Peptides against a protein of PDB entry 3B8E. Designs and how they scored, part 8

Target 1, 230 residues: chain A of PDB entry 3B8E
Amino acid sequence: PFLIFIIANIPLPLGTVTILCIDLGTDMVPAISLAYEQAESDIMKRQPRNPKTDKLVNEQLISMAYGQIGMIQALGGFFTYFVILAENGFLPIHLLGLRVNWDDRWINDVEDSYGQQWTYEQRKIVEFTCHTPFFVTIVVVQWADLVICKTRRNSVFQQGMKNKILIFGLFEETALAAFLSYCPGMGVALRMYPLKPTWWFCAFPYSLLIFVYDEVRKLIIRRRPGGWVE

## One batch from the design tools (peptide; aimed at target 1 A178)

Design b1_p10_4_s4 (made by RFdiffusion4, then SolubleMPNN; from b1_p10_4, 6 letters changed)
Fold by OpenDDE base, seed 4:
Structure b1_p10_4_s4 (fold): chain B 230 residues (1-230), chain A 10 residues (1-10)
Amino acid sequence: as target 1 above (230 residues)
Amino acid sequence: SFLELLDKLS
């Protein structure tokens, strides 16, 4: 999110506090849970082919998985961000390069995509309105991501929810998201304005798409071992 | 406060 903020010069999609909440609150426990995830039943049955190469493969796979998860989460968050801003009159294309004027408190006539002028205060309200949904979207996407990352090959339905730490992590991040979204004063303290319940569903299609994609991928891998989709 | 500092950094 921060890289895109800098590169595209868009209004800040996620505040520092929310980033910290993600890094420390939502990502840490799930990451730990993945470390304790039981090996796939098929992996446990396979003798290690080569301990040196298999370690390297595992490190690469872990690095790739974390990288992919982060990218997917970012995409989900940005989707929600763009939806919210579009609903407030700022189409995605109009956001490119807008940061400079957006953050300038002396400019009170920033135009949206429809020619409506926005004061600095109004813009900041919209910006802070994005923070909570962005965070919640990450949490909702993480539900899917964590579930799909439990296994490389097996379906989620086959592997099941055996990791208690993962389950705990899901509850923790959800509780944190609810707390940050609905606790009084969060709009002032953390620049996270209260979330309309409908925004919780904004990420669901995305999470579902990822889930379906991964299940299909895994299904193909099971049917065609060593295929290009592995 | 720490939160104010974070707000400035945001």
Scores: peptide ipSAE 0.007, ipTM 0.433, DockQ to the pose 0.033
OpenDDE base, seeds 1, 2, 3, 5: peptide ipSAE 0.005, 0.006, 0.007, 0.006; ipTM 0.395, 0.405, 0.377, 0.426; seeds 2, 5 fail the geometry check

Design b1_p10_5 (made by RFdiffusion4)
Pose (drawn by RFdiffusion4):
Structure b1_p10_5 (pose): chain A 230 residues (1-230), chain P 10 residues (1-10)
Amino acid sequence: as target 1 above (230 residues)
Amino acid sequence: FSSVFSHLFS
C-alpha cells in the first residue's frame, strides 16, 4: 500500500494508523490461538533439532509467506481498493496521480466534481472508506491464512479443524473488524462503515485462492517424499 | 450495538 503509492503515485490504499489494526489488534488473538494447536505427529520419534541448522524463523518460511501468500493476499486487498472507488468515480486505468487537499474542489476525474467538503470526501471514498476495506480485505484472507498456518504437512482434513480457541478466535477477529468498521463513531480515529452488501465479500474471492494453494502443495509434499522445489 | 447489528443484517 505504501510501496505502490510511490511507484505509480496513486491514492494511499492503506493508512498507517490503519496498519496498527492488524498487529496489536486483530491478528492478535488468531496467532495466540495458533499456539494451542496440537501435535501433527509422533515427535518424540525424531533426533533433537540441530540448532545449527533448522532455525525457528527459517528463510523458506519467508518464501512461503513474505513472497507467496503475502502476495495473493496482496492482490486481494489491492483489488478491493479499486472497486471501492469504481462505484464512486474510480479510474480503472486512470487516477495515477497526486490529490492535493488545499486544492479544495478545483479538480476531479472520470466524469465528476470532487473537492472541498467533498475533499474531506475526495479523501473519504478512501479515508473513511478504501482504507477500511483494504482492512477487512486483509482479515478476509487472514481466515484462509489462519486455517492454513495450522500445519505444514497435513490438510485441514487430516487434522480436524477443531482448535476450539482458533475457531472461536475467528469470529473473535472478524467481529472486531465490523464492530470497528461500524463503530458508532470510532470512525474519527479509524474509518467509516463499508457497505455491508458488497464492500466485504469482494476480498473473499481471493481467500479461496490462498486456501486451495497451500492445501495442494502439501499434497505435492506428501505425494513426494523429499518434495522437489517445494 | 443495535446499529452495528442493523448494518450487519441489512

Design b1_p10_5_s1 (made by RFdiffusion4, then SolubleMPNN; from b1_p10_5, 8 letters changed)
Fold by OpenDDE base, seed 1:
Structure b1_p10_5_s1 (fold): chain B 230 residues (1-230), chain A 10 residues (1-10)
Amino acid sequence: as target 1 above (230 residues)
Amino acid sequence: LEEVLRLLSE
């Protein structure tokens, strides 16, 4: 998100505070919960890793985590961002290069796509109104991400949902997201303005997409070991 | 980043 903010010079889609809330708040317990996941049924049937050639974190894993799943997550967040700004009169094309004027507190007549002028304060309200839904979008997508991380090759349906700590993590991150989104004063304290409850559903298609994509990937791996999708 | 931090500190 921040790279696109810099490169495209768009209004900040996800605030630093919200990023910290993801990395240190919502993702911590879920990530720790994976340490308590039951072993896959075939883990002891696999050949031992060659410590010299087979890295624990290899290019394939990085590509899956950041290149594939991470990109779908980012697309979900940006979708929410662009929808909110479009609803407020800022079409996606108009946002390109707008950051310089957007962040200038002395410019109080920035025009939207329809010629409506926006004061600095009004612009910051709509910007911060994007941060919370983007954050929530990431949390909702992280539900699917966490679930798919239970296994590397077996289906989640084969593994099951027996990890109570993981289930707790899903509730914890959701509760934290709700707290940060709706607690009075969070707009001032964290620049996280309250969002309409409907925004929680905006990420559901992406969450489902991640889940289906990974299940299909795992199915292909099981049927065609050594394929390019591994 | 510094600009963002500045804006958040206001």
Scores: peptide ipSAE 0.015, ipTM 0.508, DockQ to the pose 0.030
OpenDDE base, seeds 2, 3, 4, 5: peptide ipSAE 0.010, 0.009, 0.009, 0.008; ipTM 0.487, 0.438, 0.509, 0.462

Design b1_p10_5_s2 (made by RFdiffusion4, then SolubleMPNN; from b1_p10_5, 7 letters changed)
Fold by OpenDDE base, seed 1:
Structure b1_p10_5_s2 (fold): chain B 230 residues (1-230), chain A 10 residues (1-10)
Amino acid sequence: as target 1 above (230 residues)
Amino acid sequence: MELVRELLES
């Protein structure tokens, strides 16, 4: 998000506080829950990793995590961000290069896509209003991400949802996301303004996409072991 | 605009 903020010169899509809420709040328990996942049925049939040749984090894993899944997550967040800004009069094309004027506290006449002028305070409220739905979007796509991370090769339907700690993590991150989004005073304390319940649904297509994509990937791996998708 | 008004009134 921050790279696109710089490169495209758009208003800040995700604040530092909301990033910290993701990394320290909603991701920690789900990530720990994976340590309690049951081993895949074929794990004992695999050759031991060669510590000299086989990296724990290889280019394929980086490509999968950051290049594929992480990009889908980011696209989900940006989709939600663009929807909210568009609902407030700022079309995506108009956001390009707007950051300089957007962040200038002395400019109180920044026009939206419809010629409506926005004060600095109004713009910052809209910016902060984007942070919470972006955060929630990340949490919703992380539901799928957490589920797909249970296994490398087995389908979720083959592995099942037997990990109670993972289920707890899904509820915890969701409850925390709801708490941070709707608890009175969060707008003042964390600059997390309440989101419309409808904005939760902006993430669902991307969550489903992640899930379907990974199940297809795993299906390909099972049918063609040692392929480039592994 | 409506959302901003709601937030300013809160």
Scores: peptide ipSAE 0.015, ipTM 0.533, DockQ to the pose 0.061
OpenDDE base, seeds 2, 3, 4, 5: peptide ipSAE 0.010, 0.000, 0.010, 0.008; ipTM 0.548, 0.359, 0.483, 0.493

Design b1_p10_5_s3 (made by RFdiffusion4, then SolubleMPNN; from b1_p10_5, 8 letters changed)
Fold by OpenDDE base, seed 3:
Structure b1_p10_5_s3 (fold): chain B 230 residues (1-230), chain A 10 residues (1-10)
Amino acid sequence: as target 1 above (230 residues)
Amino acid sequence: LEEVLKLLLE
């Protein structure tokens, strides 16, 4: 989010406080829950890791986490962001380079895609209105991300959902997301304005995409051991 | 960077 904010000079898609709520709030319990996951059925067929040569964080993990899944998550968040701004009169193309004028407190006549003028205060309201749905979008795609992280090779359907701590983590992150989104005063304290319940569904296609993508990837790995996809 | 810092502090 922040990189695209800088590169494209768009209005801030996700607030810093909101990012902290993700990193320190919603992601902590889910991440810890993975330590309690059952070993895959094929784990005993793998050679032990050599601690001197084999890194815990390898290129495959980085590619999957940041290059593939992380990009799909970012796309989901930005999709929600662009939809909200479009509903408020700002089409995606119009947002490119708009940040300079958007963040200028002295410009009170910034035009949207339809020629409507927006005051600084109105612009900040719509900007902060984007932060909460973007946050919720990340949580929704994280459901899929957490579930796919249960296994490296086996399907989730083969592994099952036996990890009660992981299930608890999914409920916890969702409950925390709802709390942060709807608790009175969060708009002032965290600049997280309440979102319409419909915004929770905007991420569902991306969450499904992540899940299907990883299941297909795992299927390919199972059918073609030692392939480049592994 | 100053603008970014302002945004971070807001």
Scores: peptide ipSAE 0.015, ipTM 0.507, DockQ to the pose 0.025
OpenDDE base, seeds 1, 2, 4, 5: peptide ipSAE 0.015, 0.009, 0.013, 0.007; ipTM 0.496, 0.479, 0.520, 0.473; seed 2 fails the geometry check

Design b1_p10_5_s4 (made by RFdiffusion4, then SolubleMPNN; from b1_p10_5, 8 letters changed)
Fold by OpenDDE base, seed 4:
Structure b1_p10_5_s4 (fold): chain B 230 residues (1-230), chain A 10 residues (1-10)
Amino acid sequence: as target 1 above (230 residues)
Amino acid sequence: MELVLKLLAE
């Protein structure tokens, strides 16, 4: 999100506080839960990793995590961001280059896409209003991400949801997201303004897309072992 | 490291 913020000169999509809430709040328990995942049924049929040659983090993993899944997650977040800004009069095309004027506290007449003027304070309220739904969008797409990370080859339907710690992690991150979104005072304390319940649904297509994408990937791997997708 | 980079970005 920050790269697009710089390159496109758009208003800040996600604040540092919300980023911290992701990295320290919603991601830790789910990530730890993966250590308790059951081994895939074919694990004993695989050669052990050679610690001298096989990197734990390889280019394929980076490509998958950052290049594919991470991009879908980012698209989900930005979709939610653009929806909220559009609902507040700022169409996506009007956001390009707007950052400079948006962040200038002396400019109190920034026009939206409909010619309505916005004060600095009003713009910052809208910005902070975007942060929470963006955060929630990340949590919702992380549900899919966590589930797909359970296995490399087995379908989630084959592996099942037997990891109780992972299930707990999904509930924990969701509960935390709801708490941070709706607890009174979070707007003052964390600049996390309450989101409309409808904004949760902005993430669902992307969460589903991640899930479907990975299941298709795993299906390809199962059908063509040793392919470039593996 | 990612956290630090994100913090430095604000």
Scores: peptide ipSAE 0.026, ipTM 0.509, DockQ to the pose 0.026
OpenDDE base, seeds 1, 2, 3, 5: peptide ipSAE 0.013, 0.006, 0.024, 0.000; ipTM 0.500, 0.377, 0.512, 0.317; seeds 1, 2 fail the geometry check

Design b1_p10_6 (made by RFdiffusion4)
Pose (drawn by RFdiffusion4):
Structure b1_p10_6 (pose): chain A 230 residues (1-230), chain P 10 residues (1-10)
Amino acid sequence: as target 1 above (230 residues)
Amino acid sequence: FTVFSTFLYF
C-alpha cells in the first residue's frame, strides 16, 4: 500500500493508523490461538533439534509467506481498492496521480466533479472507505491464512479443524472488523461503513486462492518425501 | 480541516 503509492503515485490504499489494526488489534487473537494448536505427529520420536540449523524463524518461512502468501493476499486487497472506487469514479487504467487537498474542488476525473467537502470526500471514497475495505480484505484472507497456518504437513482434513479457540477466534476477529467498520462513530479515528452488500465479499475471491494453494503443495510435500523445490 | 484530512489520509 505504501510501496506502490510511490512507484505509480496513486491514492494511498492503506493508512498508517489503519495498519495498527492488524497487529495490536485483529490478528492478535488468531495467532495466540494458533498456539493452542496440538500435535501433528509423534514428536517424541525424533532427535533433538540442532539449534545450529533448524532455526525458529527459518528463511523458507519467509519465502512461504513474505513472498508467496503475502502476495496473493496482496493482490486481493490491492484489488478491492480498485472496485471500491470504480463504483464512484475510479480510474480502471487512470488516476495514477497526486490529489492535493488545498485544491478544494478544482479537479476530478472519469466524468465527475470532486473536491471541497467532496475533498473531504475526494479523500473519503478512500479515507473512510478504500482503506477500511483494504482492511476487511486483509482479515478476509486471514481466514484462509489462519486455516493454513495450522500445519506444515497435514491437510485441514487429516487434522480436524477443531482448535476451539481458533475457530471461535475467527468470529472473534471478523466481528471486530465489522463492529469496527460500522462502529456507531469510531469512524473518526478509523474509517466509515463499507457497504455490507459487496464491499466485503470482493476480497473473498482471493481467500479461496490462498487456501487450495498451500493445501495442494502439502500434498506435493507428502506425495514426495524430500519434496523438490517446495 | 485540510491539514487534518491530509494527516488522516496518511

Design b1_p10_6_s1 (made by RFdiffusion4, then SolubleMPNN; from b1_p10_6, 10 letters changed)
Fold by OpenDDE base, seed 1:
Structure b1_p10_6_s1 (fold): chain B 230 residues (1-230), chain A 10 residues (1-10)
Amino acid sequence: as target 1 above (230 residues)
Amino acid sequence: LKEELDKRLL
């Protein structure tokens, strides 16, 4: 997110507070849930791995898969951002280079793609209105990440939703997202303005894409053991 | 949203 903001000089898609809420609020409980599930799975089902060879290969492939998933997550966030700004009169092409004038408090006549003028205050409200659904988009795609991480090789359909810690993590992320999005005063305190319930659905195609991507990956691994996708 | 923004700024 932040790299594209610097390179494209677009209005800030994700605030510092929302980044902190992702890193500390949404990612921490999932990471703990995965640590417990991996520990239980390794204790119950695996012969002693060779700690040098099997760890390095599996860490590289897991890192690559998570890197690809992270790119899909970022694309989902940016998609939501561009949709919101487009619905507010700012087409994606018009946002390129706009940051300098956007962030200038003395410019109160910034034109949108339709020739409408926007005051600094109006621009900041729409910017902060983008931060909340970007955050919610990340939470919704993280649902897919948590579900796919439940199994390394088997389909999620084979293992089901038996991990109570994972279900708790999904609930906590969703509750945090709802709290930050709809609690009175969050616009002033955190610069997170409330979002329309419809914005939750903007992430669903990307969440589904992540799920399908991982199920296809796991299917390839099952059909071609020892392939580059494992 | 601009109309809602204008209503919030008024």
Scores: peptide ipSAE 0.031, ipTM 0.706, DockQ to the pose 0.051
OpenDDE base, seeds 2, 3, 4, 5: peptide ipSAE 0.020, 0.023, 0.015, 0.020; ipTM 0.609, 0.638, 0.562, 0.620

Design b1_p10_6_s2 (made by RFdiffusion4, then SolubleMPNN; from b1_p10_6, 10 letters changed)
Fold by OpenDDE base, seed 3:
Structure b1_p10_6_s2 (fold): chain B 230 residues (1-230), chain A 10 residues (1-10)
Amino acid sequence: as target 1 above (230 residues)
Amino acid sequence: LLEELDKRLL
């Protein structure tokens, strides 16, 4: 989110408080739950890791987790952001370079894509209206990310959903996301305005895409051991 | 505090 905010000079897609709610709130229990995941059924068929040469976290794992999956998550969030702003009169092309005028409290006549003028207060309301759905979008794609992280090579269907702590984590992050989105006063306390329930579904295609992508990747690894995808 | 956090983290 932040890199595109800087490069494209668009209105802030995700507030700092919402980022903290992701990093400290919704991700914490899910991340801890992975420590309780059962070993894959094929783990004993692998040679013992050489602790001197084999890193626990390799470049391929980093590239997948932070590079590929992280980009899909960001795309999901930005899709939701652009849809909300477009519904409020700001087309994606018009947002490029708009940040400077958007964040200026003394400019009260910022035009949208249709020539409607927006006061600073109105612009901040729509910006904060984007933060909550972006946050919820990240939580929904994190469901898929957490589930795919259960295994390195085996399908989730081979591993199963036996980790009760992981299941609890999925419910906890969802309940926390609902609480932060709908609890009275969160608009003032966190700049997270309540979202329409329909916005929860905007991330579902991306969550499914992440899941399918990883299952296909794992299938390729199982069929072609020693490939560059492993 | 939130505005200040926003200004520092932005």
Scores: peptide ipSAE 0.020, ipTM 0.562, DockQ to the pose 0.213
OpenDDE base, seeds 1, 2, 4, 5: peptide ipSAE 0.018, 0.014, 0.017, 0.012; ipTM 0.529, 0.472, 0.577, 0.535; seed 1 fails the geometry check

Design b1_p10_6_s3 (made by RFdiffusion4, then SolubleMPNN; from b1_p10_6, 9 letters changed)
Fold by OpenDDE base, seed 2:
Structure b1_p10_6_s3 (fold): chain B 230 residues (1-230), chain A 10 residues (1-10)
Amino acid sequence: as target 1 above (230 residues)
Amino acid sequence: LVEELNKRYL
């Protein structure tokens, strides 16, 4: 998010406080819950790890977790951001380079894609209204991310949802997201304005995409042991 | 204004 904000000079898609709420708030319990995940049913059928040659977390796992999945998560957030701004008259192409004028308090006639002029106050309301749906989008995508992290090779359908702490984490992060989105005063404290319940659904295609992507990856691993996708 | 924008656009 932040890199695209700098490079494209678009209005701020996600505030720093909202990022902190993701990293320290919503992700904490889910991440800890993975420590309590049951071993995969086939782990005892694998050869022992060589401590000198084999990393606990291989470069492929790092690439998938921080590269591919992270990119899909960011795409989900930006999709929601662009949809909201487009519905408010700012098409994606028009947002490029707009930040300079957008953030200027003295410019009260910033034009949207349809020639409508926007005051500084109106622009900031739209910006802060984007922060909450972006945050919620990340939480919804994290549901899939957490579920796929349960296993390396086995399908989630084979592993099952037996980790009660993980299930609790999914409810906790969702409840926290709802609290941060709808609690009175959060607009002042966090610059997160309330969102319509419909915006929660914007992330669902991306959450499903992550889940399907990882299940297909795991299926390939099961069919081709020792492949580069492990 | 937030409520108006939310009603109108969001």
Scores: peptide ipSAE 0.020, ipTM 0.573, DockQ to the pose 0.053
OpenDDE base, seeds 1, 3, 4, 5: peptide ipSAE 0.014, 0.018, 0.021, 0.019; ipTM 0.569, 0.568, 0.538, 0.573; seeds 4, 5 fail the geometry check

Design b1_p10_6_s4 (made by RFdiffusion4, then SolubleMPNN; from b1_p10_6, 10 letters changed)
Fold by OpenDDE base, seed 1:
Structure b1_p10_6_s4 (fold): chain B 230 residues (1-230), chain A 10 residues (1-10)
Amino acid sequence: as target 1 above (230 residues)
Amino acid sequence: LREELDRRLL
């Protein structure tokens, strides 16, 4: 997020507070919940891995997979950001380079893509209105991320959802997201303005994409043991 | 949404 903000000079898509809420609020309990995940049903049927060769390959491939998933998560957040700004009159192309004028308090006539002028205050309301849905988008894609992390090789459908702590984590992060999004005073305290309920759905395609991507990955691993996808 | 924002700013 922050790299694109610098490179593209777009209005800030995700605030520091929202990042902290992700890192400290929504990610911790899910991460802890994974420690209680049951071993894969086929783990005892696998031949002993060579601890020297199979670690290096697996670490690289896991790192790549998580990197790719992280990119999909970021894309989901940016998609939500661009949709919100577009609905407010700022098309994605118009946002390029706009940051300088956007963040200037003395410029109160920043035009949108339709020639409408926006005061500094109006722009900041729209910006902070993007932060909350971006955060929520990350939470929704994290549902998929958490679910896919249950297994390395087996389908989630093969593993099942037996980890009650993981389920609790999913509810907690969602409840926290709802609290931060809708609790009175969060706009002032955290610069997290309330989002329309429709914004929750913007993340769903990306959450599904993450899930499908990982299930396909796991399917390839199951069909081609020792492949570059493991 | 601008009209809604304007209504909130007023």
Scores: peptide ipSAE 0.020, ipTM 0.624, DockQ to the pose 0.050
OpenDDE base, seeds 2, 3, 4, 5: peptide ipSAE 0.019, 0.017, 0.017, 0.018; ipTM 0.596, 0.599, 0.574, 0.599; seeds 2, 4, 5 fail the geometry check

Design b1_p10_7 (made by RFdiffusion4)
Pose (drawn by RFdiffusion4):
Structure b1_p10_7 (pose): chain A 230 residues (1-230), chain P 10 residues (1-10)
Amino acid sequence: as target 1 above (230 residues)
Amino acid sequence: LFVQAFFAIF
């Protein structure tokens, strides 16, 4: 959101105060719950881990996330940002450009008249909008995320999806999102109500991508002992 | 709004 905000100088898809809603807020309970997760095998049947090699935060970890599921999770939220506008004057292949505030009216695009009070709006189909969706879009995938980061070898099947806390930590998250996107007014600090009809589901198309993927490879992992590149 | 929030959740 900040990165592409510079390369193609488009409108800020995600705000800063908006980021402190994934960390010390929404993703919180989910990850804590990850811990209550149980065994995945008879571990008391393997030499002690050699602290010289198999680190905690391996770098393969970074690959399988910081550059793999952080991306297909990236596109999903970096998609909803578009169709959050298209239904308001989004430039499918346009827009790529600054958007002053002291401008107050004077300019718009794709057949319109945006600015003052609609400048609070020229930055409102984004502020109290686009951001907030690019938010729920996050959580959206954090589901398939939270359900994949529940093993590094077994399918959600071979390991029943019964982490009581986590399952009942999911609503415990999703709810925060909506109870926060429709907050009777806590939209001052945060954003505004994203149209329940669609503004949510739009990110859900991608979550199904995440899931099946890591779900597949795990097979490639198991159907292949010392699985090749994966 | 709370009803819509519920509908969004479900």

Design b1_p10_7_s1 (made by RFdiffusion4, then SolubleMPNN; from b1_p10_7, 6 letters changed)
Fold by OpenDDE base, seed 1:
Structure b1_p10_7_s1 (fold): chain B 230 residues (1-230), chain A 10 residues (1-10)
Amino acid sequence: as target 1 above (230 residues)
Amino acid sequence: LLLDALDAIL
C-alpha cells in the first residue's frame, strides 16, 4: 500500500491506524490459532527437516507469503480502494499524481474525473471512507489466507476444519472488523468511517482466488514433488 | 493531533 502511495502519488489507500488494527487486532488470534493446528496426515511420509540446512522460513515460503498471497491481498485492497474512489468520481488514472493536491488543505477545488470540485474536507471524508473498506477487504482475504495456512501440501478438504481456535479466530477478526467499521465515533477516534455492507463482498473474489490458487498449488506439489512451486 | 501529525509526516 505505502509503496504505491509513494510511487504513484495517489491518495492514501490505507491509514496507519487501519494497519495497526490489522497487525495488532485482526491478525493476532488467527496467527496464534495456527499453533493448535493438527499435523498433516502425510507428515510421516516426509523427510524430517534438517535444522542445519533447512530454514523454517525459506525463500519459497517468503515468495509464497509476500510475493504471491501478499500481492493478491494487496490487489484486493487496491481494487476496493479504486472502486470506491471511482464511485465518488475519481477514476484510477486521475488518482495518479493527485496526492500532492489531495493532501493540500489550502486547495479546495481539486477536480474529479467529471469536473466536480472537491474541498479538502470532502476529499478527506472520501479518503477515510476508503480506509475502512480496505481494512475489511484485508480481513476477508485473510479468511482464505488463514485457511490455506492450515497445511503445507495437503488440501484443506483433507485436513478439515477441526481447529476450533482457528474457527474462533475467523469469527473474532470478523467481529472486530465489524466493530471498528460500525461503532459510533470510530470516524473521529480512528478515522474509520462506516462502510456500506456491499463493500464486504468486494474482497470475496480475491479471497476465493487465494483459496483456489493455494489448493491448485498444493495439488501440483502433491502430484509433482520437487517443483519450484513447493 | 497525533493523527494529524502522523498524516503530515506521511
Scores: peptide ipSAE 0.022, ipTM 0.663, DockQ to the pose 0.027
OpenDDE base, seeds 2, 3, 4, 5: peptide ipSAE 0.020, 0.021, 0.021, 0.020; ipTM 0.629, 0.651, 0.653, 0.648

Design b1_p10_7_s2 (made by RFdiffusion4, then SolubleMPNN; from b1_p10_7, 6 letters changed)
Fold by OpenDDE base, seed 4:
Structure b1_p10_7_s2 (fold): chain B 230 residues (1-230), chain A 10 residues (1-10)
Amino acid sequence: as target 1 above (230 residues)
Amino acid sequence: LLKEALEAIL
């Protein structure tokens, strides 16, 4: 999000507060819950990791986490962001380079794609209106991310949803996301304005995509052991 | 309190 904000000079898609709420709020319990995941059924059939040669975090893991899943998550967030701004009169192409004027308090006549002028206050309301749905979008795609992280090789359908702490984590992060989104005063405190309930569904295609993508990946690994996908 | 805490972090 922040990289695209800098490169494309678009209005801030995700605020610092919302990022902190993700990193320290919604993701902590889910991440910890993975420590309690049951071993995969074939774990004892695998050779132990060589501590000298096999890194815990390798290029394949980085590629999977940041290059694949993280990109799909980012696309989901940006999709929600662009939809909200488009519904408010700002088409995606018009957002390119708009940041400079958008963030200028002295410019009160920033035009949208339809020639409507927006005051600084109105623009900031729209910006902060984007932050909450972007945050919620991340939470929704993180459901899929957490679920796919249960296993390295086995399908989630093979592993099952037996980790009660993980299930609790999914409910906790969702409840926290709802609290941060709808609690009175969050607009003032966190610059997280309430979102329409419909915005929760904007991420669902991306969450499904993450899930399907990883299940297909795992299926390929199971069918073709030692492939480049492993 | 949350606002003050956030303002202190930000």
Scores: peptide ipSAE 0.013, ipTM 0.487, DockQ to the pose 0.035
OpenDDE base, seeds 1, 2, 3, 5: peptide ipSAE 0.007, 0.007, 0.009, 0.012; ipTM 0.451, 0.459, 0.479, 0.500

